# Peptides against a protein of PDB entry 2AKA, part 80

Target 1, 299 residues: chain A of PDB entry 2AKA
Amino acid sequence: MEDLIPLVNRLQDAFSAIGQNADLDLPQIAVVGGQSAGKSSVLENFVGRDFLPRGSGIVTRRPLVLQLVNSTTEYAEFLHCKGKKFTDFEEVRLEIEAETDRVTGTNKGISPVPINLRVYSPHVLNLTLVDLPGMTKVPVGDQPPDIEFQIRDMLMQFVTKENCLILAVSPANSDLANSDALKIAKEVDPQGQRTIGVITKLDLMDEGTDARDVLENKLLPLRRGYIGVVNRSQKDIDGKKDITAALAAERKFFLSHPSYRHLADRMGTPYLQKVLNQQLTNHIRDTLPGLRNKLQSQL

## One batch from the design tools (peptide; made by RFdiffusion4, then SolubleMPNN)

Design b2_p16_3_s3 (from b2_p16_3, 8 letters changed)
Fold by OpenDDE base, seed 2:
Structure b2_p16_3_s3 (fold): chain B 299 residues (1-299), chain A 16 residues (1-16)
Amino acid sequence: as target 1 above (299 residues)
Amino acid sequence: SEKELQEILEEIDKLV
């Protein structure tokens, strides 16, 4: 079972190289969320490194196919830069920014052309995620006035596919009924069969409020449930707070919180990573016979 | 390539 994710990674790379990304419904997890929902922080917490573009507004402007591979060594490589190994994750961030700007220009536009990034690390489980641009309603800078719809259309190219699982990232300190991630997930997955809910910013909720009903899958039920996480604050990120220390603080948060203590073993970033690895592996196994037949028809 | 696709299919057949 451990080889199923790497096998699909080879398919992803092969299809990306020939520009035929649209024709095959590969088993994958698409990450969706509003701007500042914490989706990039979740991905960085899996790697244990700061490597994604940061800032106000739209930071992810191209789909990022993030392939995490468990390895004895730690390095990153891009499909567009074959043979170059990155050991400095700040250089990885800079390469994502440069490659994004090369295709989209400097106007903060978006492009549907993926960036393929593979990260080898002893600290990760095998896991592939497609990070998608954050949903927004307000254009910034030189963005076109219809940027909201451009982002939506891009997301729909992924999340409408039957073999696409949806990681819907929503902040707890905002009205979850109005979550952009949960709205788009409900539109394309009305029965909640393909959607995994992630609730961020649980530590930023008003005193006397909690997301217990959501996390217990009682408010907006998803077949695959919800997992709460606590990311570093923007102040912690700016202060270069270590991700390992943040993960320890996350564990402490769930264990010490009256509303979440009973859920603590089914919460947090490490548990999320395990669940996603298992769900993706199982999903690949279930879809592989159908995929095999489709691939055979292309020969 | 067709060769690469064939190799992937063979790997799938080993795992299914």
Scores: peptide ipSAE 0.255, ipTM 0.848, DockQ to the pose 0.563
Fold by OpenDDE base, seed 5:
Structure b2_p16_3_s3 (fold): chain B 299 residues (1-299), chain A 16 residues (1-16)
Amino acid sequence: as target 1 above (299 residues)
Amino acid sequence: SEKELQEILEEIDKLV
């Protein structure tokens, strides 16, 4: 069944090429969260490379369809530049920035047109995620005053779809009740059937506080539960701290923390990747008969 | 393309 994700990847590519991405309810995982919630760091930790745009404010300005494919080799390919293999992930970052700017201009505007990026790596599981712009209330630079609503509308195009799973990324060092990710997820998935919670910044919580109740699925229950992760700090990212070392530190964090030690086997980026692979695979299997019928009707 | 879609449908039919 490991071939189900690649099959959907082919569908995604085919539909992206014809501009119909918005009309098909493909089984997918949309990544949602406020600005600085740690979305980009989670995705980079899956790949083990720095390859996403960084900065203050809205960094992701187009949907990024990130297709991770387990392979014996490591390289990236964009749908918009077929045949070019990227082995330098800094060049991948630059291409994302260039392709974003090509469509949106330099005004830090957004576009609903996806970028399709496929990453082959021996260090990944098959997994496809749609990274979406971070929710914000404050325009930065020359962004339009209504940028918040533009982002919201873009997110709604994905998360309202029945076959869309939602990876809701929330920082632990902020009030979870005010999580933009969980708010939007609750709006479109009130029963918590399609939402997977990711709690970042657990290492930045105040002394004497913890997110144990959240991670144990007791506070704001989701059917698919919560997974805690520890990302690199901004200082570590700027200093180009090795992701492998960061993943080891994450493991150590959970094992050594009195509130999380008992959960350590069900926490961290590697576990999150496994869970997402399994959940996406199962979700594809469940939706495939309906998808087949829809596709057949288009012939 | 219709051909590509047909190929995908055939692959789906093998997996279901």
Scores: peptide ipSAE 0.236, ipTM 0.841, DockQ to the pose 0.666
Fold by OpenDDE base, seed 3:
Structure b2_p16_3_s3 (fold): chain B 299 residues (1-299), chain A 16 residues (1-16)
Amino acid sequence: as target 1 above (299 residues)
Amino acid sequence: SEKELQEILEEIDKLV
């Protein structure tokens, strides 16, 4: 079963090389969230490196197919830059920005054309995620006034697919009822069958408030439940706080918090990675017979 | 390529 995710990765690469066949419903996890929901930080915490674009407004402007591969070595490779191994993750960030700008231009526009990034690391589980542009209501720079709808339409191309799982990233310090991630998930997955909730910014909640009911799956039930995480603060990121140290602090947060202590074994970034690996593996297994038949019909 | 797709199908058949 360990080879199921790599197998789907090969399919993703093959189809990306010929232009995505919209008819191929690959088992995948699409990551959705509002701007500043902590989506990029969750992904970086998986890798243990800072490698995603940062900035104001829309950071992710193209889908990023992030293929995490457990390996004895640590490096990254882009499908568009075959043969180049990146060992400096700052160069990975710069390449994402450059490749994004190459296609979208300098106007901060968006493109539905994915960037395929594979990261080999001893610190990751095999996991493939499709990082999608953050939902926004406010155009920035030269963005068109309908940018919100353009992003939404792009997201819908992924999240409407039956074999797409949805990682809905929502900040705890905002009204969950207003979560863009959960709204879009509810629209395409009204029964909550394909959605995994991630609650970020639990450390930024007002004193005397907690997300216990959410994390216990009592407020907005999802079949696949919710996982809370604590990302580095912007101050910690700017201060170049080590992600490993941040993960230790995250564990301490859950263990020490009265409202979350009893959930601490089912919270945090490492647990989220395990769950996503398992969920994706199982999902691939379940969908593989149907996928095989579809692929055969294309020959 | 069709060849690559066939190879992938064969790999799938080994896993199913």
Scores: peptide ipSAE 0.246, ipTM 0.847, DockQ to the pose 0.668
Fold by OpenDDE base, seed 4:
Structure b2_p16_3_s3 (fold): chain B 299 residues (1-299), chain A 16 residues (1-16)
Amino acid sequence: as target 1 above (299 residues)
Amino acid sequence: SEKELQEILEEIDKLV
């Protein structure tokens, strides 16, 4: 069971090298959310490093296949530059930006061609996620006027696949009924069988309001439920607040909040990582027999 | 490569 995620990682790498066959439905988790939903911060909190592009507008412009591998050492490696070990995660960020720009150009366009990044760390569980561009309605800069639809079409290439789980990231300080992540998830997974809800920005809700009903899976029920997280504020990120300290603050937030204290052991980034590892492992196990037959047909 | 895919299939067969 422990080797199932690494096995799928090898498949992902092999198919990326040959050119992705759109017909291959690999068991994976696609991460979806609106711009500024906190999606990138969730991924960085898993690694405990700042390594994703930052900025205004559309930051993620290519799918990022993020392969987290538990290891005694800490470094990153890209599939497009095998053998180069990155120990400075700022260099990882720069490489993502450079590799994105190489394909999309300077117009802040998007490409469906994935970047494959593997991160070895003692701070991670084995977990593979596909980070997708944030949903937006407004083009910025010299982006094409139809950028919203281009992003949507790209997301649909992943989330419509039967073996794709959906990590739907929604901010709590916005109307969850209008969440872009939950809307797209409901469109392709109307029964809520493949969707895991993540609720961010719980610390930014108005005083006297809470997301308890959502987190208890009572408002918009998902089979796989919801997990609340607290990310660093933009001020904390700019101030280089340590992620470890932020995770401690997150734990304190849930334990001290009257509405969430009873849920605290089933909330936060470490719990989310554990749940995703288990969900992905189980999902791979369940899909592996069918995948085996499909792979055999590709020979 | 086809060889790599075959190796992966063999590993799958050990896990299933």
Scores: peptide ipSAE 0.254, ipTM 0.850, DockQ to the pose 0.683

Design b2_p16_3_s4 (from b2_p16_3, 7 letters changed)
Fold by OpenDDE base, seed 3:
Order: C-alpha cells, then sequence, then structure tokens
Structure b2_p16_3_s4 (fold): chain B 299 residues (1-299), chain A 16 residues (1-16)
C-alpha cells in the first residue's frame, strides 16, 4: 500500500509529458484558497523549506503538482528538467518562477499547464498535492481584467473531477461563510464528500473570538472534517524563521488555547500531513480499479 | 504507447 502514491506520481508524470492532463481522472488532492489564505505556507511547512514563489497578488500562476516522497536524501527534481537535482531550495523557487514566466510571459498571466515538482526528503510523508492559483476578485498590475474568471476556470478543470479531493484552505480571521475555497468546494461537492477543510490564521483572530465551532465540524459540516493550522507570520517568513521552530510554536498554540486544547491532537501541520497521506492512499486504493479499467479500455 | 500502458496495468495489478 505504501507504493500507491508513487504509482499515481508516475501516472501524473506520464500524462503531463504527453499533454493528456484532461482525459484521466487521476486520484489527487487539489489545493484551493483565496489569495493570502496561507496555501503556500502550508505546503512549505510540509517540506520544512522555503521554496515557493512569494509576493503580492497572484503568486501561483500555473498548477504545481507537488510530489512529496519520503527518502533518506533531500533534493528536488522537476519533470521539465530531468536529471537535474536541486539541493538548494532557493534554486527551486527560482526555477518555478522562471518556468512560470517562460509560459505566461512577464504580464503575470496564468497557464493551465502544470509544473511537476518532486521533493525527496526524510522529513516528509509520501503526499501529492496540486497547488492551484489563489482566487482573486481584483486584477493587480498587468493582470488581465478577466483574471478572476481565468483562475476559476482553471480550478474547475481540477475540482470538478470525481477522483479529485479538495483541500479547501480558509483563513480564520475572515468570515468563513465568505470563504472562496469553501464556496467553490460546495459548488462542485455539495455533499462534502471530497472536501478537506484547512483553517489557517487561527493565531490572528480577534480577542474573544475562536473557530471552535468550525473545527468541531458544527458550522459547515464536511465528511472529512477540518484541521486547524498556524503558519509563520509574514515577519517570521521575511526573517527566515526556522519552520521546525514554527511547528513547535503551532503545537504550543493549540495546547495552550482554551478553545482548542481539547482538539490539539487533531490539529497542526504534522497531523494535517498524516491525514492527507492516509486519505490520499485510501482514495487511490478506492479509485484504482476504475482507473485500471479505463486504462485497459485504451488498449 | 501500448507497451507502456501494458506495463502500467501490470504494475497496478501488482499493487491491488
Amino acid sequence: as target 1 above (299 residues)
Amino acid sequence: SDAELQAILEEIDALV
């Protein structure tokens, strides 16, 4: 069973290489959220490295197929530059930016063509995520005026597929009823069968408020529930605060918070990673017979 | 290719 995620990784790479991204409903997790919802920080916290593009506006402009592989060594590889091993994660960031710009140009446009990035690390569980562009309502800079709809259409290409799980990332310091992530998830998964809720910015909520009802699955019930996380602040990111220290602070936050202490063992980035690994593995197992039959029919 | 697809099917069958 440990090889199910690597198997799907090989399928993803094969289909990406032939441009057939649309024809196969591969079991995968698509990451959705508004701009500044904390998606990139969640993914970087899994790896324990800063490697994703950062900035104002639309940061992710192409789908990023992020394949985490548990290994004794730490390095990254891109499908578009086979044989090059990246050990400096700053070079990984620069390659994502360069490969994005190669296809989209300098106008901060978007492209539906994925970037496939594999990260080998002793600090990760086997996990594959598709990071999608952050939803926005307002074009910034040289972005096309219809950028909101372009992003939406791109997200819909992933989240409408039956074998796609949805990691809906929402900030706690904003009205959850207005969460772009949960809205799109509810549109394509009205029964909440495919959606996993992630609540970020729990440390940035106003005094006397909490997200306990959300995290207890009482406000907007999802079959797969909600997991709260605490990401590094922008100041901590700019200051290059160690992710390991940030994960310890996250654990302390949940344990010490009156509203969350009883949930602390089912919260935080390490628990989220474990849950996603398990859910993806189980989801692959459940979908693999159907995928096999589909592949067989193509012979 | 059909050969590559067959190899993938065999790999799936080994894991299921």
Scores: peptide ipSAE 0.252, ipTM 0.855, DockQ to the pose 0.516
Fold by OpenDDE base, seed 2:
Structure b2_p16_3_s4 (fold): chain B 299 residues (1-299), chain A 16 residues (1-16)
Amino acid sequence: as target 1 above (299 residues)
Amino acid sequence: SDAELQAILEEIDALV
């Protein structure tokens, strides 16, 4: 069972090498959410490193296939530069930016061509996620006026696939009924069978308000439920606050909050990572018979 | 390649 995620990673790499023109619906988790919803922060918290592009506007401009692999060593590898091991995660960030700019140019446009990044670490569970561009309604800089629709079309290429699980990232300090992540998830998964809810920014809610009903799956029920997380603030990220310290603060937040204390063992980034590993593993197992038959038909 | 695909199929069959 431990080898199912690595097996799918090999399939992902093989299909990426041929330009993904293969109509194969691989079991995967697509990460969706509005701009600044906290998607990239969740991914960095899994790795325990700052390695994703940061800034204002659309930060992720290409799909990032992030393959986390538990290993005794810590390094990153890109599919587009095979054999180069990155041990400095700042260089990983720079490579993502450079490879993004190589394809999209300087206009902050988007491309559906994925970047494949594998991270080996003793601090991760085996987990593969596809980070997708943040949904936005307002073009910035030299972005095309239809950028909102371009992003939506790109997301739809992933989330419409039956074997795609959806990690819907929504900030708690915004109206959940207006969540771009949950809207797109509801459009393609109306029964909430493929969607996992992540609620970020729980620490930024107004005093006297909470997301308890959401986290208890009572407001907008998803079969796979909701997991609350507390990410570093932008100030903490800019100040290079240690992720390990931030994860400890997240645990303390849930344990000390009167509305969340009873949920604390089913909240936070480490629990999210565990749940995603388990759900992806189970999902791969359930889809393997169908995938096997499709692959056999291509021989 | 077909050989790589066959190897993956064999691995799937070993895991199922």
Scores: peptide ipSAE 0.264, ipTM 0.855, DockQ to the pose 0.550
Fold by OpenDDE base, seed 5:
Structure b2_p16_3_s4 (fold): chain B 299 residues (1-299), chain A 16 residues (1-16)
Amino acid sequence: as target 1 above (299 residues)
Amino acid sequence: SDAELQAILEEIDALV
């Protein structure tokens, strides 16, 4: 079973190379959420490295197919520069920025063309995620006035596929009932069968408020439930706070919080990573017969 | 390639 995710990764790379990404409903997890919802921070916490572009506005401007592979070695590889091993994750960040700018230009526009990044690490579980541009309502810089709709249309290309799981990332310090992530998920998955909720910024909620009802799956029920996480603050990121220290602080947060203590073993980034690995593995297994038939028909 | 696809199909068949 441990080989199912790597197998699908090979398929994903092969189809990306031939431009057929649109026609294949590969089992995958698409990450959706509003701008600054904490999507990229969750992904970096899985790797334990700072490697994603930083900034204000739409940071992710192309789909990032992030293939995490458990390995004895730590390095990254891009599909667009095969054979180059990146051991410095700052160089990985710079390559993402450069490759994004190469396709989108300097206008901060978006492109539907994925970047395929594989990260080998002893600190990760096998997991493939597609980081998608953050939903936004306000164009920045030279972005087209319809950027909101362009992003939405891009997201729909992924999340409408039946074999796409949806990681809906919502900040707790905003109205969760109005979460862009949960809205788009409900639109394409009205029965909540494909959606996993992630609640970020639990540490930024007003005193006397909590997201317990959401995390207990009572407010907006998803079949796959919700997992709360605590990401590094922007100040922590700018201060280069170590991700390991942040993960320890996250664990402490859940254990010490009166509303979340009873959930603490089913919360946090390490638990989320485990759940996503299991969910993706099971989803691949369930979809593999149909995928096989589709692949065979292409011979 | 068809050969690569065939190899993947064989791998799938080995895992199912």
Scores: peptide ipSAE 0.245, ipTM 0.849, DockQ to the pose 0.558
Fold by OpenDDE base, seed 4:
Structure b2_p16_3_s4 (fold): chain B 299 residues (1-299), chain A 16 residues (1-16)
Amino acid sequence: as target 1 above (299 residues)
Amino acid sequence: SDAELQAILEEIDALV
């Protein structure tokens, strides 16, 4: 069981090398959400490092295949620069930006060509995620006027695949009925079979309001349920608050909140990592026989 | 490559 995620990682790398990424329905988790929904913060909290591009507007402009590998050492490697080990995660961020700009140019355009990043860490479970550009309605800077549709089309290339699980990231401090993540998930997964809900910004909800009904899977039910998380605020990020302290604060938040205390053991980033590892492993096992047959037909 | 794909198939067969 422990080798299933690494096996799919090798498949992802092999297909990325030959440019056939779009044609194979690999068992994977695609991360979807609106801009500023907290997607990047969720992924960084898994690694325990700041390494994703930051800024205003669309930050992720290419799919990022993030392969987390449990290891005794901590470093990152890109598929496009094999043999270079990154130990400074700021350099990882800069490489993502540089590699994105190399393909898209400086106009903040998007490309469907993935960046493959592998992170070895003692602090991660084996987990592969495909981070996708944040859904937006408004072009910023030199972005093309149809950027919203370009992003949606790119997302659809991933989330329409039957073997793609969807990590739908929605902020709690916004109307969840209008969540871009939940809307796109419902469009391609109307029965809620492939979708895992993540609710961010629970700490930013108005006083006297809570997302209890959503987290209890009573509103917009998903077969795979919802997991609440609390990310660092932008102030905490700018203040260089470490992710370890943020994870402790997240645990304290759930334990101390009257509406969430009873759910606290099924909430937070560490629980989300565990659930995603288990869900992905099981999903790979279930899809592997069909994948084998498809691969054999290519030979 | 076909060789890489074959190696992956063999690994799949070993895990399933």
Scores: peptide ipSAE 0.264, ipTM 0.858, DockQ to the pose 0.537

Design b2_p16_4_s1 (from b2_p16_4, 9 letters changed)
Fold by OpenDDE base, seed 2:
Parts: C-alpha cells; sequence; structure tokens
Structure b2_p16_4_s1 (fold): chain B 299 residues (1-299), chain A 16 residues (1-16)
C-alpha cells in the first residue's frame, strides 16, 4: 500500500515533463489557507527542515508540488534540475525563490506553472501535497490590483477537481466563520466530503477561549474532521528554533490543555502527517480504476 | 522519456 503514492508521483512527473495541462484529475491534496494561516510551517514540520520561502504577504507565488518520500537518506531534488541533489535545505529555499522569480519576474506576480520538489527523508511518510498561494485581499508592492482574484482562480484550478482533496488551514485566533480556507472549501465542496480541516495557532487563542467544538467536529462538520496543530511562533522561526523541540512542545500543549487533553492522541503534526498519508493512499486506491480507464483512453 | 515513464507506470498499475 505504501507504493501507491510513489506511483502517482511518477504520473505527476511524467505529465509535468510533457508540459500538457493533462486534463487528468490526479488524486492529490491541495493546501489552501489565508496568508499567515501557518500553512508553510505545517509543511516544514513534516520535513523537519526550514526550506520554504518566508516573508510578509504572498510568499508562495507558484504551486509547489511537494513529494515527500520515506528514504534512508535525506536530500531534495527538483524536476527542473534533474540529477542535482540538495542536502542543504537553505539551498532548497533559494532554488524555490530563484525558480519562482525566473517565471514570474521580480514584481511578486504569480504563475500557475508548478514547481516540482521531491524530498527524501527518513523522517517523513510518503505524502504528496500541492502548496498553493495564500489567499489575500490586499495587493503588495507591484502586484496587480486584481491579485486576490488571480490567486482565487489559480486555487480553483486545483480544488474544483473531483480527485483533489483539500487541506484547509485556518488559524484558531481568528473567526472560523471568516476563514478563507473554509470559505473556498465550502464553495467547491459544500457537503465537506473532500476537505480536511487544520486548525493552527491554538496556542494564540484568547484566555478563556478554546476551539474544542471545532476540533470535535461539532461547529462546522467535515466528513474527514479537523486536526489541531501548534506551530513555531514567528519569533521562534526567526530565532531558528529547532522543529523537533517545537513538535515536543506541541505534544505537551495538547496533553496539558484542559480543553484538548482528551483529543491529544488525535492532534498534532505527526498525527496530521499520518492521517494525510492514509487519506491520500485510500483516495488513490479508490480513484485508480477510473484513472486507469482514462489513461487507457488517451493512449 | 515521459511516454516511457507513463507506459511503465501503467504497466505497474495493471500489475496491481
Amino acid sequence: as target 1 above (299 residues)
Amino acid sequence: EAQKLLEETLAELDAL
């Protein structure tokens, strides 16, 4: 069963190499969220490395197809520079920035053309995610005034696909009814069949408030439920706080919190990674018969 | 090369 994700990865690489917008609805997980929702931190916590662009405003400006592969060695490879192994994850970050700028220019524009990044690590489960630009309402720098709609249109290219699962990342310290991630998910998945909720910033909620009803799937029910996580603070990121230490602190947070203690075994980044691996594997299995038929009809 | 990879992947799918 662990081989299904690598199989789909080979299909993704093949379609990306042909440059065809393959109308093939490949089984995938699209990651959606507002800017600063904690999306990049969730992805980096899976790898245990700082490797994504950072900053204010729109950081992700192209789709990032992030293929995590369990391996005895730790390195990264880009589809656009085959044969180059990256062992320094700062170089991975710089390559994402350079490859983004090569296509979009320096004006902080966006492009729908994916970057394909594969990370081999002993610390990951097999998992493929499509990291999408963060939703924003305010143009920054030389961005066009319609950048909100450009981002939305880009996201819609992924999340409208039937075989696309949606990882909706929302901060707990903001009104969940106003979550950009849950709004877009509700638009394309009104019955909550394809959406997995991630609630970040649980440690930043106002004193005397909690997200228990959300995490118990009682407030805005999703078939696939919600998983709470605690990411490093921006101060911790800037201070290069170790991700392993942050994951231990996350576990301690859930175990010690009166409102979340009973959920602690179904919360946190390691549990999220496991759930996503299982959800994606099962989703691939369910979609493979249909995918095979489509592929055979195109040959 | 991409077509070969597709064919190989399809063959793997057929073996499942």
Scores: peptide ipSAE 0.117, ipTM 0.788, DockQ to the pose 0.633
Fold by OpenDDE base, seed 1:
Structure b2_p16_4_s1 (fold): chain B 299 residues (1-299), chain A 16 residues (1-16)
Amino acid sequence: as target 1 above (299 residues)
Amino acid sequence: EAQKLLEETLAELDAL
């Protein structure tokens, strides 16, 4: 069953090479959320490395097709620089920034052209995610005044596809009714069939408040439910706190919290990774017959 | 090259 994700990865790479990425409804998971919702931190927690661009404003300016592959060795490869193996994840970050700037220029614009990054690691499950630009309301710096709409249009190119699952990342320390991730998910998936909720920043909620009703799927029901995670704080990131230590702290958080203890076995980054691997594998299996027929008609 | 890779991947799909 785990071999289905690598198979679809080869299809993604083939289609990316021919420039047809926009027209193909491949089984995939698109990651959506507002700026600073914690999307990049969730992805880095899967890898156990700091490798994504960081900063203020729109950090992700191109879709990042992140292909996680379980392997005995740890390294990264980009589709745009075949044959170069990256073992330093800081160099991976720099390459994402450089390749983004190469296409978007100096104006901090966005491009719908994906960056394809494959990460081999013994610490990951097979999983492919498409990290999308964070939704914003206010242009910053040299961004075009319509940047909000450009981001939305880019997201819609992914999330409107029937075979696209939506990983909706929402911070718990903000009103969930105002979640940009859940709003866009509800627009394209009104029945909540394709959406997986991720609730970040549970550790940053005001004292005496909790997200229990959300995590129990009682407030805004999704068929695929919600998974809470605890990311490193900005102080922990700046202090280079180890991700493995952060995962242990996350487990402790859920186990010790009165409102979440009963959910602890269905929460946290390791559980999220497992669920996403299983859901993507099953989704691929369900979509493969239709995809095969479409591909056979094009050949 | 991309067509060849697609054909190879389809052949792998057919073998599943």
Scores: peptide ipSAE 0.099, ipTM 0.756, DockQ to the pose 0.651
Fold by OpenDDE base, seed 4:
Parts: sequence; structure tokens; C-alpha cells
Structure b2_p16_4_s1 (fold): chain B 299 residues (1-299), chain A 16 residues (1-16)
Amino acid sequence: as target 1 above (299 residues)
Amino acid sequence: EAQKLLEETLAELDAL
């Protein structure tokens, strides 16, 4: 099967190098969600490493084009520092922070200029995601009072594109009707054709409550459905709980939960990776004829 | 370099 995701990755790298990011509707998956919705934890669970910035408030302040590539070796590379291989994922985190601060300054401002990160790993499927800043209503530090609108405008630059799929990340321990991710997805994809729902924090729901109706696609129907995941707790992250152990605990959670046991084979991070790989591959295939014509017209 | 990569990628797309 042709590696369509690596082909699009080469196009993304080429366009990022030319600075023409604005005009090409490349097939991609944009990750959206409120602050603390669990977006970064989902992405780190794909890689099996802690490598994303963490903290209070707005953590992701630039779009992160995360290109996962299945490989026999494990290392990361940034487009802005070609030829440097990172094998320590803490150094990857520090480079994201440094490169973010280089462009935005120390005021916790945002920039629409992407960071391009490629991760080679035996633990990943080929998958490209664009991690976007978390939606917030409250400015932190020296952020401008209109930071909410700046973030929304940045997200809209990605999610309004027809070839953009939307990974809408929502916590289960909050009112799903109030989900920032599902609200923005519904605004730009009112028919739910481009949106994939991810429900995090299923393990943090109040006793006697569950998200079964959501996960069964009965409450807020999406054509591409919902996938539940269980991320590490902040205590587990701070304690450096291994992601492999966390994935085993996630599987156990779904299998042992009375409300989710029947869905367990269609839940969890490994299933989400598989679905996203398949959805992105199929989406690339469907968009290739139009992409070819557009590329040819720009040469 | 980026233009060359774009041309190469287009050639790959045309070969599919």
C-alpha cells in the first residue's frame, strides 16, 4: 500500500520552507480542544514519550505539525534544525519551548507560524496531526485581553479548510454540551462530516455516571464517531508513570467498566491511532486528484 | 530546494 502520509509530509515540509502555508489545503488532521482537555496527553500516548510542553494556562502557543513515522529507530527531527537527531524526548520538549519563545517572546503570546516535528518510532503508525493552542477564555501572564479571539482566529485558519479533518478532544468529566472542541467543530462542520470525537477523562467521571450515549454516537452524532481514551493523571505524569503501563491500564479500564465493556475493542489510544491512520490515508487518497491539480497550477 | 521537493513530489503523484 502506497505510503500516502509520507508523501503529504514531504509536501508539508516543502510548503513550510517556502512560507506559502496559507494557500494549500493539504489533507491533515487538526487537534482542537479546551485547555486541559487532554490533547497533549493523547499525542504523547501515540509516541509513548513525554515530549510536549506542560504547565498552567496556554501551553501550545504555535501550531505543532507532528509527523509520526513508523521506523525501526526512535528519534525526532525538527524542520527548523535539519540534520539534528533528538533521541532524548526531554530535549525535544525543550526545543519546542525554545523555538516557541524565539518567535512569541516571553509574554506567552501566540504565533500562527507552525513548528514542524517529525518523530520516527517503532511504536507509532504513520500519522500527521496539527496540534493547535487550547481554547481559553482567561488571559494568563502578559497575554493580551483578546487572547481568546486570537486563539479562535488561529484555529479557524486550519479547521475551515475543506481538506482538514478535526480531532475534537473533550473531557468526559465536564458537560459535553459545553465542549469547546465540539462547539468549534459544529461551527465549521455543521453536518459532522470532518470531525472525529475523542472523549478523555472517562476515569474521572462521577460515580454512577458514564459517557456511554456519547461513545455510542447517540447524543451528539458524528459521521466518524467517538473514541474514548484514558490518559495518565497529572500525578502519574509527575511520577513518570510509563506510557506503556498507562496503555495497559486504559485497556483494563474499558474491559472492566460495566458501561464500556461492550465497546472496549473500539476504544483506547491504540485503536484511536489505527482509526486516525486509516481515516487520514483514505482522506489523502480522496483529495489527491484535487491536490495534484492545485499544485500544478502553482508551478 | 523546496521548489525541487515540490516538483519531485508532483512527479511522484503523477506516477500514481
Scores: peptide ipSAE 0.096, ipTM 0.756, DockQ to the pose 0.666
Fold by OpenDDE base, seed 3:
Structure b2_p16_4_s1 (fold): chain B 299 residues (1-299), chain A 16 residues (1-16)
Amino acid sequence: as target 1 above (299 residues)
Amino acid sequence: EAQKLLEETLAELDAL
């Protein structure tokens, strides 16, 4: 069976080159969550590299179409700088920051114009994700006072599309009933058909509390369920702790935790990556006949 | 160029 994810990647690149005029609902996964929910850490854990912008407040300020491609070599390419191969992932981070600032300016504003980044790696499964700005209620620095609504409107451009799957990232150490990710997902997907729940910060829950009922899909049921992950702490990120060591610690966490041990084989970053690859592949297969017909009508 | 890429992608879809 031909790899369907690379096929959709070519479509994404084509539409990004033409601009927003193509009303094609491409099969994709949009990543949504509040600020500091752990979205960027999940994506970096898939790649095994530090390459996303970091900081306080709104870090992701443009949609990032992250195309992971399994390859024998490790490098990154941007659609906006064709032919340049990045082998230093710090340079990838700097390019994201520079390209963001080129469009938004230095005021920490946002833009709906995507950045298209392809990462080739032997350590990834084929997977495409659209990283979206973190939902916030409080403008920081020179951000416009309506930044909350600007972010919401940007997210709605993606998550309202019928062929968009939603990766809803929520921290376990916050009230899940108040999760911005699950709220927006429920607004646009009331039947929970398109939403995959990710629960981060399970290691930061108070002693005697757990997210077992959430992870067992009993509290707020999603058809596609929930996957728990343990990301590196900010201290571990600042200390450049190896992601491979962090993934081993995540596995140990689930296996050793009384509330999660029975779920351990259906938890963690490697399992999440596998599930997302499978879900996206199946979703592409189901949507391809409709996409073909739409493409043919535009030619 | 973009139209050509769409045509090529459509041809790939038809080969599936």
Scores: peptide ipSAE 0.109, ipTM 0.759, DockQ to the pose 0.510

